# Ledger of designs, part 20: peptides against a protein of PDB entry 6RGO

Target 1, 392 residues: chain A of PDB entry 6RGO
Amino acid sequence: MALKLLGFNQDATCFSVISSNKGVTIYNCDPFGKCFELEKSTSNDEELDFLVEMLFSTSLIAVVDKTIGASKRKKLKIVNTKRKATICELTFPHEIMDVIMNRKIICVVLKSDQIFVYDISCMKLLRTIDVRGEKLKSTSKFRNSEAVGDIGVRVSLSTDNNSILCYSSYSKSDKENAPLNDIVVFDALKCIQINVLPAVHQSNIVCIACSPDGMLMATASEKGTIIRVFKTIDTENDEPILVNEFRRGSRPSRISEMKFNHDNTLLACVGESDTIHIFALPVTTTEADANEDDTLQQSSHSLSSSINGLQYISKGLANRFGKIIVSKIPTQSQQRHVAYIKIPENAKYRIGFPKDTTNTIHICGEDGNYLVYSIPRNEVGPCTLVKSNTFD

## One batch from the design tools (peptide; aimed at target 1 K82)

Design b1_p22_2 (made by RFdiffusion4)
Pose (drawn by RFdiffusion4):
Structure b1_p22_2 (pose): chain A 327 residues (1-135, 151-284, 335-392), chain P 22 residues (1-22)
Amino acid sequence: MALKLLGFNQDATCFSVISSNKGVTIYNCDPFGKCFELEKSTSNDEELDFLVEMLFSTSLIAVVDKTIGASKRKKLKIVNTKRKATICELTFPHEIMDVIMNRKIICVVLKSDQIFVYDISCMKLLRTIDVRGEKIGVRVSLSTDNNSILCYSSYSKSDKENAPLNDIVVFDALKCIQINVLPAVHQSNIVCIACSPDGMLMATASEKGTIIRVFKTIDTENDEPILVNEFRRGSRPSRISEMKFNHDNTLLACVGESDTIHIFALPVTQRHVAYIKIPENAKYRIGFPKDTTNTIHICGEDGNYLVYSIPRNEVGPCTLVKSNTFD
Amino acid sequence: EEEEEEEEFEEALEEAEEEEEE
């Protein structure tokens, strides 16, 4: 089958790709190279490694499952790339759905909507967050820098009226203190959540409305959450998969089950800005590095890696600059 | 055994910090 299940780095330095053939490879951007290659850990053809989230450019990797079910739901391994050794092997009572890391805090998301927060220096569990214990699935996002700030979607106070709903809660994972609770920002479920690298901004995606809403995160007034801007959906409602924020928080990238990738600018310093054509029934992931604000890195399941430029003052499409092919 | 694993993890973390500085 195709080379599916792409994962994208926080610093846009490299990307995680599960080659359907054997193991998982991690490439670099500049210069492009085979950075790390995981050996054979397979027994059938269509069984897939699912979840890999990494540090910035380091040797520290978070790896989850290999087998379809033998050791998948209850595993987390911490591996050094230079020596291929497992350091700590943590076990969890449920199935892992997502893992997000940063320089200070490691988050592990379970299928039962439990979020385990760890101080990465000693792997002491800071707090267990019973989201489904209070009231598709929960989407979680996190800031990259220090003062790492956690964002998760939570159910509303209408559990009696109906089973599924999605509001937003802002949480400071550094001090384990809940900062702001946002109300039902959508009339539908929440599909994907993106938080700014500095933790000051947040994006939301709805399945039905397909309109991205941006809220201030921490400095927002206590009385009411502050809405920043909204973005035109386009001609057709489409499911969104992954969104990213620029380092200066002037740009927002959006990708999904659509023909095009949309670029939204920010009035921090309107409907549409830059659009990148994309093959229809193929899936891609997004990133952009810290070095410049004009370059957008693109990861594709078709086997191509592309680097596009952004037009500052023109509403035109992006211009391709550099490309390379996968394995 | 748990103390040894913690020591190895701390060393690996220090090496990861050094790599970020480079």
Fold by OpenDDE base, seed 4:
Structure b1_p22_2 (fold): chain B 392 residues (1-392), chain A 22 residues (1-22)
Amino acid sequence: as target 1 above (392 residues)
Amino acid sequence: EEEEEEEEFEEALEEAEEEEEE
């Protein structure tokens, strides 16, 4: 059967899939089993397409039926899975491209490059973010690229109540073909822009992950060779703080998903490659727990923070050569993965980190495998398979 | 109608949040 992965929920307690025969199915991870099914609205052998975002392990889901016609693709349903009832239905002016939520906020991304931010408690619209800005509305011939994988706005939301929204934005270049290579950090609750990270990549950003606490953000471009991790809120001399630069690989490969673990010690990435990569983040020792003398010889590879200054290339040279001056992000020592998982070639996988086990990763594949891996902490190597289940 | 849909939504959200604490 053709399976399409929708992904894990925020804490990786559940995952959702589209089965060509059944519709949407939600699986519980532990104990492993089917917990919900959304039946097909139509008996047609049409390729099913849905967005489903779960509120953790709760009975609340956001659903978009993208299968049939342009009208349904604009409808968001909030469904109580226990009651099997639609609680709320919202209709948008444009096709819904993504839905993301936490306990406080629902963000709806439209094909118009708009983000609608809702208070989840009352489904009240808090903000409409227009990523193109008002001037570009008139020339937006929606790219009629029916191509699965079109370059649109990417979003990620913190899973905590701080509700830090990170989204890709167009660079300030007056060019109609400006890349989506800026990041905006937005407080979704207060509806305030916190930070702007200009030109974090040379090409369009195709994947963003916010940390659960909203303090970190990972970004990947269309090349998917380098992942950058930034502070979301904190700045140094009004400039973005690059925490890490990771090298996934030497070959271009699209990253489809990235996730932080719940303690911000690991970043995982998955995509079109045969390998899930897991990177270690520097433990931000909050000064408090400095007392336990555990002499783990962290090989202090002195990240010599030779933050060799961002040479402000003066405004005058920008006009003459329409080179997108990508901000010279300091060439940090590109770190490799600390752990990896080999996955079947051509199988799409999704990833999740469970809350209670910071050294465990959940993965699921369009091959019908749900797999739990243990992540090595003291050595660079493969993850160990701990549990496996199959779904259809 | 809109207020009744908001109340039904809040109740369903509260019920959903309680289901996660168990």
Scores: peptide ipSAE 0.056, ipTM 0.699, DockQ to the pose 0.816
OpenDDE base, seeds 1, 2, 3, 5: peptide ipSAE 0.035, 0.035, 0.037, 0.039; ipTM 0.679, 0.663, 0.679, 0.690

Design b1_p22_2_s1 (made by RFdiffusion4, then SolubleMPNN; from b1_p22_2, 7 letters changed)
Fold by OpenDDE base, seed 4:
Structure b1_p22_2_s1 (fold): chain B 392 residues (1-392), chain A 22 residues (1-22)
Amino acid sequence: as target 1 above (392 residues)
Amino acid sequence: KEEEELKKFEEALKEAEEELKE
């Protein structure tokens, strides 16, 4: 059967899949098993297409049926899985491209490059973000790129209650074909723009991850060769803080998903390549806990390759072109993965980090494999398979 | 109708918030 992965929930306790024969199935990770099935709305052998966003492991899910007709693709249903009932239905002016949520916020991304931000507690619209801006509304030329890779607005939401929303935006170039290479950081609760990271890549951003706490974000372009990690809120001299620049590979390959672990020590990425890459982040010791004197000289030879090489590209070039060229970390100082998982070629995988086990990663494949890996922390190498299950 | 749907939503959200405390 053709499986289509929908992904993990926020804490990797569940994942969702589309089965061509059954509809949407949600699996619990531990204990492994089916916890919910959404039956097909139609008996037709049509290729099923759904968006499903879970509210953690709760009975609440957001569902968009994309299978049939342009009208259904505009409907968001909130479903209680225990009651098997739709409890809320919202209709949008345009096709829904993505839905993300946490305990406080639902964000709905439309094909119009609009983000609708809702308070989940009352389903009240807090904000409509128009990523194209008012001037571009008149060009109803939706990119009719029937191409399987349509460049749209990408979003990521912090899983915490701070509800930091990171989204891709069009660069301020007067060109009709401006790339989606800016990032906006938005407080979804307060409906305030916190930060703008201009031109974080040269090409369109195709993947964004926000950290669970909303303090970090990772970005990847269409090339998927370099992943950049930024601070979301903090700025230095009104400029974005680039924390890390990771090299996924030398060959272009689309990154489909990135995730931080719950303590912001690891960033994983997956995509069209045969390899899930896991990168180590520097532990941002908040200066506060420096007071406890415990002199345990455990000489862990931290492979703290001192990333001293932040060459400040001089202020003079930023002013002339309005493009903050994010200071490229010299290619020699680009960090590689610390760990990896080999996956079958042509199998799409999704990734999740469990909350309580910061050294493990959950992965699931369209090949019907659910796999739990242990991540080596003290050495660069392959992850170790700890658990495996199959699903259909 | 809308109030009854809203109430069912609030009840379901409350149930979900209780499920998130376990």
Scores: peptide ipSAE 0.189, ipTM 0.805, DockQ to the pose 0.823
OpenDDE base, seeds 1, 2, 3, 5: peptide ipSAE 0.161, 0.072, 0.147, 0.154; ipTM 0.786, 0.666, 0.778, 0.778

Design b1_p22_2_s2 (made by RFdiffusion4, then SolubleMPNN; from b1_p22_2, 12 letters changed)
Fold by OpenDDE base, seed 4:
Structure b1_p22_2_s2 (fold): chain B 392 residues (1-392), chain A 22 residues (1-22)
Amino acid sequence: as target 1 above (392 residues)
Amino acid sequence: SEKEKLEKLKKFLEEAKKELEE
């Protein structure tokens, strides 16, 4: 059967799949098993397409049926999985491209490059973010590219209650074909723009990850060769703080998903390549805990490969529009993965980090494999398979 | 009504919050 992965929930306790024969199935990770099935709305052999966002391990899911007709693609259903009932239905002016949520917020991304921000507790619209801005509304030429890869607004939301929303935005160029290479950091609760990271890549951003706490964000362009990690809120001299620049590979390959672990020590990425890459982040010691004197000289010879490579991003070249282009860290100072997982070259995988086990990663494939890997902390190498299950 | 849908949603979200604390 053709499986299509919808991904993990926020804490990797569940994952969602589309089965061509059954509809949407949600699996629990531990104990492994089916926890919910959404039956097909139609008996037709039409290729099923859904968006499903789950609120952690709860009975709340947001569902968009994209299978049939332009009208259904505009409907968001909030479903109680225990009751098998639609609790709320919202209709949007345009096709829904993405849905993300946490305990506080639902964000709905439309094909119009609009982000609708809702208070989940009452489904009140807090904000409509127009990423194109008012001037671009008139060019109703939605890219009619039916291509399953179209460049649209990308979003990521912190899983915490701070509800930091990171989204891709168009560069301030007078060109109709401005790249989606800016990032906006937005407080989704307060509806305030916190930060703008201009031109974080040379090409469109195709993947964004926000850390669970919203303090970090990772970005990847269409090339997927370099991943950049930024602070979301903090700035230095009104400039964005680049924390890390990771090299995924030398060959262009699309990154489909990135995730931070729950303690912000690891960043994983997956995409069209045969390899999931896991990168180590520097422990951002918040200065606050420096006061407890506990002199436990556990000389863990951590392979502190001297991450002395916080090269000050030299004053970015202001482009013709006064935007700072984030300077590339010299290729010699670009960090590589610390761990990896080999996956089948033709299988799409999704990734998730469980909350309570910061050294493990959950992965699932369109090949019907659910896999749990242990991540090596003291050495650079392959992850070790700990658990495996199959799904259909 | 929209009010009844909103009340059902609130009740369900309160139930879902309890499921997050368990």
Scores: peptide ipSAE 0.208, ipTM 0.830, DockQ to the pose 0.803
OpenDDE base, seeds 1, 2, 3, 5: peptide ipSAE 0.188, 0.165, 0.193, 0.207; ipTM 0.814, 0.802, 0.816, 0.828

Design b1_p22_2_s3 (made by RFdiffusion4, then SolubleMPNN; from b1_p22_2, 11 letters changed)
Fold by OpenDDE base, seed 4:
Structure b1_p22_2_s3 (fold): chain B 392 residues (1-392), chain A 22 residues (1-22)
Amino acid sequence: as target 1 above (392 residues)
Amino acid sequence: DEEKKLKEFQKELEEAKKELEE
C-alpha cells in the first residue's frame, strides 16, 4: 500500500499518515497505536493528498483535502477528532501549500506565496503576509503555473507561545527570478517583523526549522549540502548571527525536514538521502543560569574540544550593494554530524523530537516503520534503535 | 449565527487545550 507521511506533531507524541486504502490515520507514539482515522470521502481509487497539522496530541487538527479539484485545495477544516466533526472551515483565494500551528497561532501558506496568520482562539486573521508583495510592484507576471516546481515559500513556527514565525522570502534583486534565499523572522502574535536575514544561501531555501523556543533557526537550500543555524532575534551590529554551519554531505541531496530538539542541543535533518543526520549545537548558556551549578562543567569537555574550532565569523561582508553576504565558515571548520541513522534508500522519512527525552528521536517512514532511536551524546556514531513498530 | 459558531469553536478549542495539561 502506498503510504504518504504527513509528519509528527510538535512534541513527537503523534504522527499522521495517508494510507491509500484508509485515508488519513493518526498514530500515537507511546503507547504505539492508531488513535484517529479520517475516512476517505470518495470511493475512487484517486491518489489521496492531504495536509494535516495537529495541535500536539489534542483532538484538534487542521485538515486540507488536496485530492479532488482546485476548490477543496483552498479549504482548511478544523476537525475535532473525538467527535469526527468539522468545527471551523476557512476558504482561501489560492491553493493551500502548508499549514502550521501552535497553541496560539495557525499559519496558512498559499500557492500565491501569501501567509495567512490567524489567532487560533478566535480564528481571526491577524495578518496576511505577501511574500511576493515587495516584488509585485514590478512584475505582475505570475510565475508560469506549469513549472511550479517544489520551490515555494517555506515556513516554520516555534512550538512555544512566543510564536516566532520564520519564512523564506525573495531577495531584493531586480531579476524576475530572484531566489527565495532571504529569511524573515516574524512575531506572529504581535504581527511584527523582528529580523531579516538576507541571502542566507545562494539558491532557494527549501527547508526551514525554528527551534521550539523560537531563538534559533536552521536553513537549507536546494543543494542540501550545508545547513546554517542562525539566531532569530539577536543581531550583532545589526547583522545576523550565524551560530553554526553544518555539512550534511558533499553530494547535493534535498533536505525535506529539519527539527531541533526541545533544549536546542540537537538539530536533525532528513531528506532524499539514506541518512538522517543529527548535529550538536553549542549550549547557549543564557547568562541568567551562570550562578548556580558549577558541577556539570566536567563532562562537556570532551565534545567541546571538537566544537572549539567555530570561529564566530559574524562578519557579514556587506557587498557594494548593501547585501549582507553571510560569510561562509571555511569548509574545514564546517561541523559534521555527531550522530546518524541509516534509513532505506528511496524511503521518505519524517523526524520528531519528544519533549521529555532530549537524547531520543522518533522517526517514521513510508515503509510503515515507526522507530525510536537513542542519540549518542559522548561520541560520534550511529544512533541505537530502542523501539520499533509497524503501521499500515 | 457566526458568533454562535465562534463560541462553539472556542469551547471546542478550550476542551482540546485541556487535553494538553493532562
Scores: peptide ipSAE 0.446, ipTM 0.920, DockQ to the pose 0.786
OpenDDE base, seeds 1, 2, 3, 5: peptide ipSAE 0.319, 0.408, 0.188, 0.445; ipTM 0.878, 0.910, 0.809, 0.919; seed 2 fails the geometry check

Design b1_p22_2_s4 (made by RFdiffusion4, then SolubleMPNN; from b1_p22_2, 12 letters changed)
Fold by OpenDDE base, seed 4:
Structure b1_p22_2_s4 (fold): chain B 392 residues (1-392), chain A 22 residues (1-22)
Amino acid sequence: as target 1 above (392 residues)
Amino acid sequence: SLEEKLKKFQEELKEAEEELKK
């Protein structure tokens, strides 16, 4: 059967898949098993297409049926899985491209490059973010490219209650074909723009990850060769702080998903390549905990490979529009993965980090494999398979 | 009504938030 992966929930306790015969299935990770099935609304052998966003391991899911007709693609349903009932339905002016949520916020991304931000507690619209801006609303030329993979607005939301929303935005170029290479950091609760990271890549951003706490964000372009990690809120001299620049590979390959672990020590990426890459992040000690005196000299000889390569991003070349182009860290100082997982070629995988086990990663494939790997902390190398299950 | 749907939704969310604390 053709499986289509929808992904893990926020804490990697569940994942969702589309099965061509059954519809949407949600699996629990531990103990492994089916916890919910959403039957297909039609008997037709039509290719099923859904968006499903889970509210952690709760009975609440957001569902968009994209299978049939332009009208259904504009409807968000909130479903109670225990009751098998739609508890809320929202209709949008345009096709829904993505849905993300946490305990406080639902963000709905439309094909119009609009982000609708809702307070989940009352389903009140807090904000409509127009990423194209008002001037571009008149060009009803939605990219009619039916191509699975079209360049649209990308979003990521912190899983915490701070509800930091990171989204891709168009560069301030007077060109109709401005790349989606800016990032906006937005407080989704307060509806305030916190930060703008201009031109973080040379091409469109195709993947964004926000850290669980919203303090970090990772970005990848269409090339997927370089991943950049930024601070979301903090700035230095009104300039974006680049924390890390990681090299995924030398060959272009699309990154489909990135995830931080729950303690912001690891960043994983997956995509069209045969390899999941896991990168180590520097421990961002928040300055606040420096006061407690406990001198426990646990000389963990962490292989502190001298990450002395915080080369100050030299004053970004202000482009003709006064935008700072984030300077590339020299290729010699670009960090590589600390761990990796080999996956089958042509199998799409999704990734998740469990909350309580910062050294493990959950992965699932369209090949029907659910796999738990242990991540090596003291050496650079392959992850070790700890658990494996199959699903259909 | 819309209000009844919202109330029911808030009850479901509250139940879900209690599920997240377990």
Scores: peptide ipSAE 0.215, ipTM 0.825, DockQ to the pose 0.730
OpenDDE base, seeds 1, 2, 3, 5: peptide ipSAE 0.124, 0.157, 0.138, 0.184; ipTM 0.768, 0.793, 0.782, 0.809

## One batch from the design tools (peptide; aimed at target 1 N80 C88 M123)

Design b1_p23_1 (made by RFdiffusion4)
Pose (drawn by RFdiffusion4):
Structure b1_p23_1 (pose): chain A 327 residues (1-135, 151-284, 335-392), chain P 23 residues (1-23)
Amino acid sequence: MALKLLGFNQDATCFSVISSNKGVTIYNCDPFGKCFELEKSTSNDEELDFLVEMLFSTSLIAVVDKTIGASKRKKLKIVNTKRKATICELTFPHEIMDVIMNRKIICVVLKSDQIFVYDISCMKLLRTIDVRGEKIGVRVSLSTDNNSILCYSSYSKSDKENAPLNDIVVFDALKCIQINVLPAVHQSNIVCIACSPDGMLMATASEKGTIIRVFKTIDTENDEPILVNEFRRGSRPSRISEMKFNHDNTLLACVGESDTIHIFALPVTQRHVAYIKIPENAKYRIGFPKDTTNTIHICGEDGNYLVYSIPRNEVGPCTLVKSNTFD
Amino acid sequence: SEEEEEFAEEIIEKLEEHAEEEE
């Protein structure tokens, strides 16, 4: 089958790719290279490694499952790339759905909507967050820099009226203190959540409305959450998969089950800005590095890696600059 | 980049020491 299940780095330095043949490879951007290659851990052809989230450019990797079910739901391994050795092997009572890391805090998301927060220096569990214990699945996002700030979607006070709903809660994982609770920002479920690298901004995606809403995160007034801007959906409602924020928080990238990738600018310093054509029934992931604000890195399951430029003052499409092919 | 690598190595050492203490 195709080379599916791409994962994208926080610093846009490299990306994680599960080659359907054998193991998982991690490439670099500049210069492009085979950075790390995981050996054979397979027994059948269509069984897939699912979840890999990494540090910035380091040797520290978070790896989850290999087998379809032998050791998948209850595993987390911490591996150094230069020596291929497992350091700590943590076990969890449920199935892992997503893992997000940063320089200070490691988050592990379970299928039962439990979020384990660890101080990465000693792997002491800071707090267990019973989201489903209070009231598709939960989508969680996190800031990249320090003062790492956690964002998760939570159910509303209408559990009696119906089973599924989605509001937003802002949480400071550094001090384990809940900062702001946002109300039902959508009339539908939440599909994907993106938080700014500095933790000051947040994006929300709806399945039905397909309109991205941006709220201030922490400095927002206590009385009411502050809405920043909204973005035109286009001609057709489409499911969104992954969104990213620029380092200066002037740009927002959006990708999904659509023909095009949309680029939204920010009035921090309107409907559409930059659009990147994309093959229809193929899936991609997004990133952009810290070095420049004009370059956007593109990861594709078709086997191509592309680097596009962004037009500052023109509403035109992006310009291709650099490309390379996968393995 | 170098500072990041050094910082990751320090975390790795501390985790190895912690795993040994658990054993």
Fold by OpenDDE base, seed 1:
Structure b1_p23_1 (fold): chain B 392 residues (1-392), chain A 23 residues (1-23)
Amino acid sequence: as target 1 above (392 residues)
Amino acid sequence: SEEEEEFAEEIIEKLEEHAEEEE
């Protein structure tokens, strides 16, 4: 059967897939099995397209049927999976491109570059963010939507209750073709812009990940060669704090998904390449709990020693156009992966980190494989396969 | 978790009540 992956839920306890013959199926990861199925409403051999966002392991899902016609693509259904019933339906002025949620907030991204922010508890609209609205004040020409390929507003939401929303925005340039290379950090509960990270890449941002706690964000451009990690809220002298710059590869390759683990010690990325890359983040030891117990000099050669070379080059290189470009970390200080998983060529995979096991990663493929890997912490190498299941 | 299930059930109940008030 042709499978299309939708992804893992927030804590990687479930994943969702589209089966061309069945419709939407949600799988539980442990114990492995089907937990929900949304039957195909149409007898036609039309290519199924859905958005499904699940609230953790609960009976609450958001569903968008993108299969047929312009009308359904504008409808968000909130569904109780236990009752198999639609609770409420929202209709939008434009096609829904993405839906993300946590315990407090639903964000709906439209093809119009609008983000609708809702309180999940009552489906009350808290804010409409118009990502184009700031650009339209500078450039009267609407980009005709036809030539804008797969370049739209990207979003990521923290899985905690702080509800930190990171989204891509248009660079404030007088150029008709300003790239989506700025990031806005937004408090989705208070509806306040917290931070703006200007020109974090040279080209459009195509992938964003927020950490579970909302304190970190990862970004990748259309090139997918460099991943940048920033602090979301904190600034140094009103400038964005670049925590890490990772090199995925030398060849351009699209990154489709990135995820932090639950303790912010790992960042994984997947995309069009034959390799899932896992990067180690520096553990910010809060200095506080270094109690003086001197004795156990066990030489844990922590890989921490080589990271001393992060000179905070706060040198905002004002390029000739007066824009602060986040200083490109020299190619010599770009960190590589610490672990990797080989996947079949041309297989689309999704990734998730389980909450309780920070050294474990869940992956699923359009090839019908659900795989659990152990991540090496003390050495650079391949991940070890721990568990495998198949789905159809 | 049981707490997440209870929280989702509370959301579902509130959304069902609000949908009945809008009809």
Scores: peptide ipSAE 0.328, ipTM 0.837, DockQ to the pose 0.871
OpenDDE base, seeds 2, 3, 4, 5: peptide ipSAE 0.309, 0.314, 0.318, 0.328; ipTM 0.832, 0.836, 0.834, 0.837

Design b1_p23_1_s1 (made by RFdiffusion4, then SolubleMPNN; from b1_p23_1, 12 letters changed)
Fold by OpenDDE base, seed 5:
Structure b1_p23_1_s1 (fold): chain B 392 residues (1-392), chain A 23 residues (1-23)
Amino acid sequence: as target 1 above (392 residues)
Amino acid sequence: TKKLEEEAEEILKKLEKLKKEKE
């Protein structure tokens, strides 16, 4: 059967899929099983397409039917899964491209490069963010998104109540074809821009992950060879703080999803490659609690990976030709994965980190596999399969 | 989990009320 993965919820307790025969199905991860099914609204053999965003494992979901006609693609439905009822409907001027939520906020991304920010508790519009800004309104060329289906505003929202929204923005270059290579960090509750990270990649950003607490952000470009991790709020000398630079690979390959674990110690990435990569993040010990004199002489050979604080000097050398050249961070500073999972090359996978087990990753594939892996702590190597289930 | 479901049910009830007040 043709399965389309929608993804995991915020805490990887559920995942959602589109089955060509059934419609939208939500699975619970533990105990494994179907927890909700949305039947097909149409008897037609049309290719089903949906957006489904879950509020964790609750009865509240947001649904967009993308299957048929321009009118449905512009409607957001808030559904009570226990009642199988639409509680709220919102209609947008443009097609909905993405929907993200937490306990406080829903963000709706439109094909117009607008982000609509709502208070979930009343569905009141808090802010409309025009990512194109006023200057680009004159170029009414909607990028014919048919040919390059992947270039749009990317968003990620913190799963906590701070509601830190990270989104890709167009560089300030006066070029009609400015890349989506800036990141804006936005407080979605207060509707305030917190930070701007200019030109974090040379090409369009195609994947963003915000940490659960909103303190870290990972970015990947169309090339998908390098992942950069930044602090979201903090700046050094008005410059963005680069925490890590990871090398996924030497060959270009699109990254479709990235996730932090709940303690910000791991970053996973998945995409078009046969490999899920898991990277270790340095535990930023806040200097404050170093005062307790506990004399335990355990001679653990700390692999003193000298995390030389690579000051990301964003010397945006605006070369005379208006190309923002992101300074090539020396290839020597690029960390490799600490763990990996091999997946079928032709299967799309999604990833999620469970809250209670920081060394466990949940993955699901369009091949109908739901897999739980243990991540090695002390060794660089493959993850160990702990549990497997199948779905249809 | 239980507290989160209670919060979601409260949101859903509030949204349902706001819908009926507009119809």
Scores: peptide ipSAE 0.589, ipTM 0.941, DockQ to the pose 0.829
OpenDDE base, seeds 1, 2, 3, 4: peptide ipSAE 0.579, 0.575, 0.526, 0.573; ipTM 0.939, 0.938, 0.929, 0.938

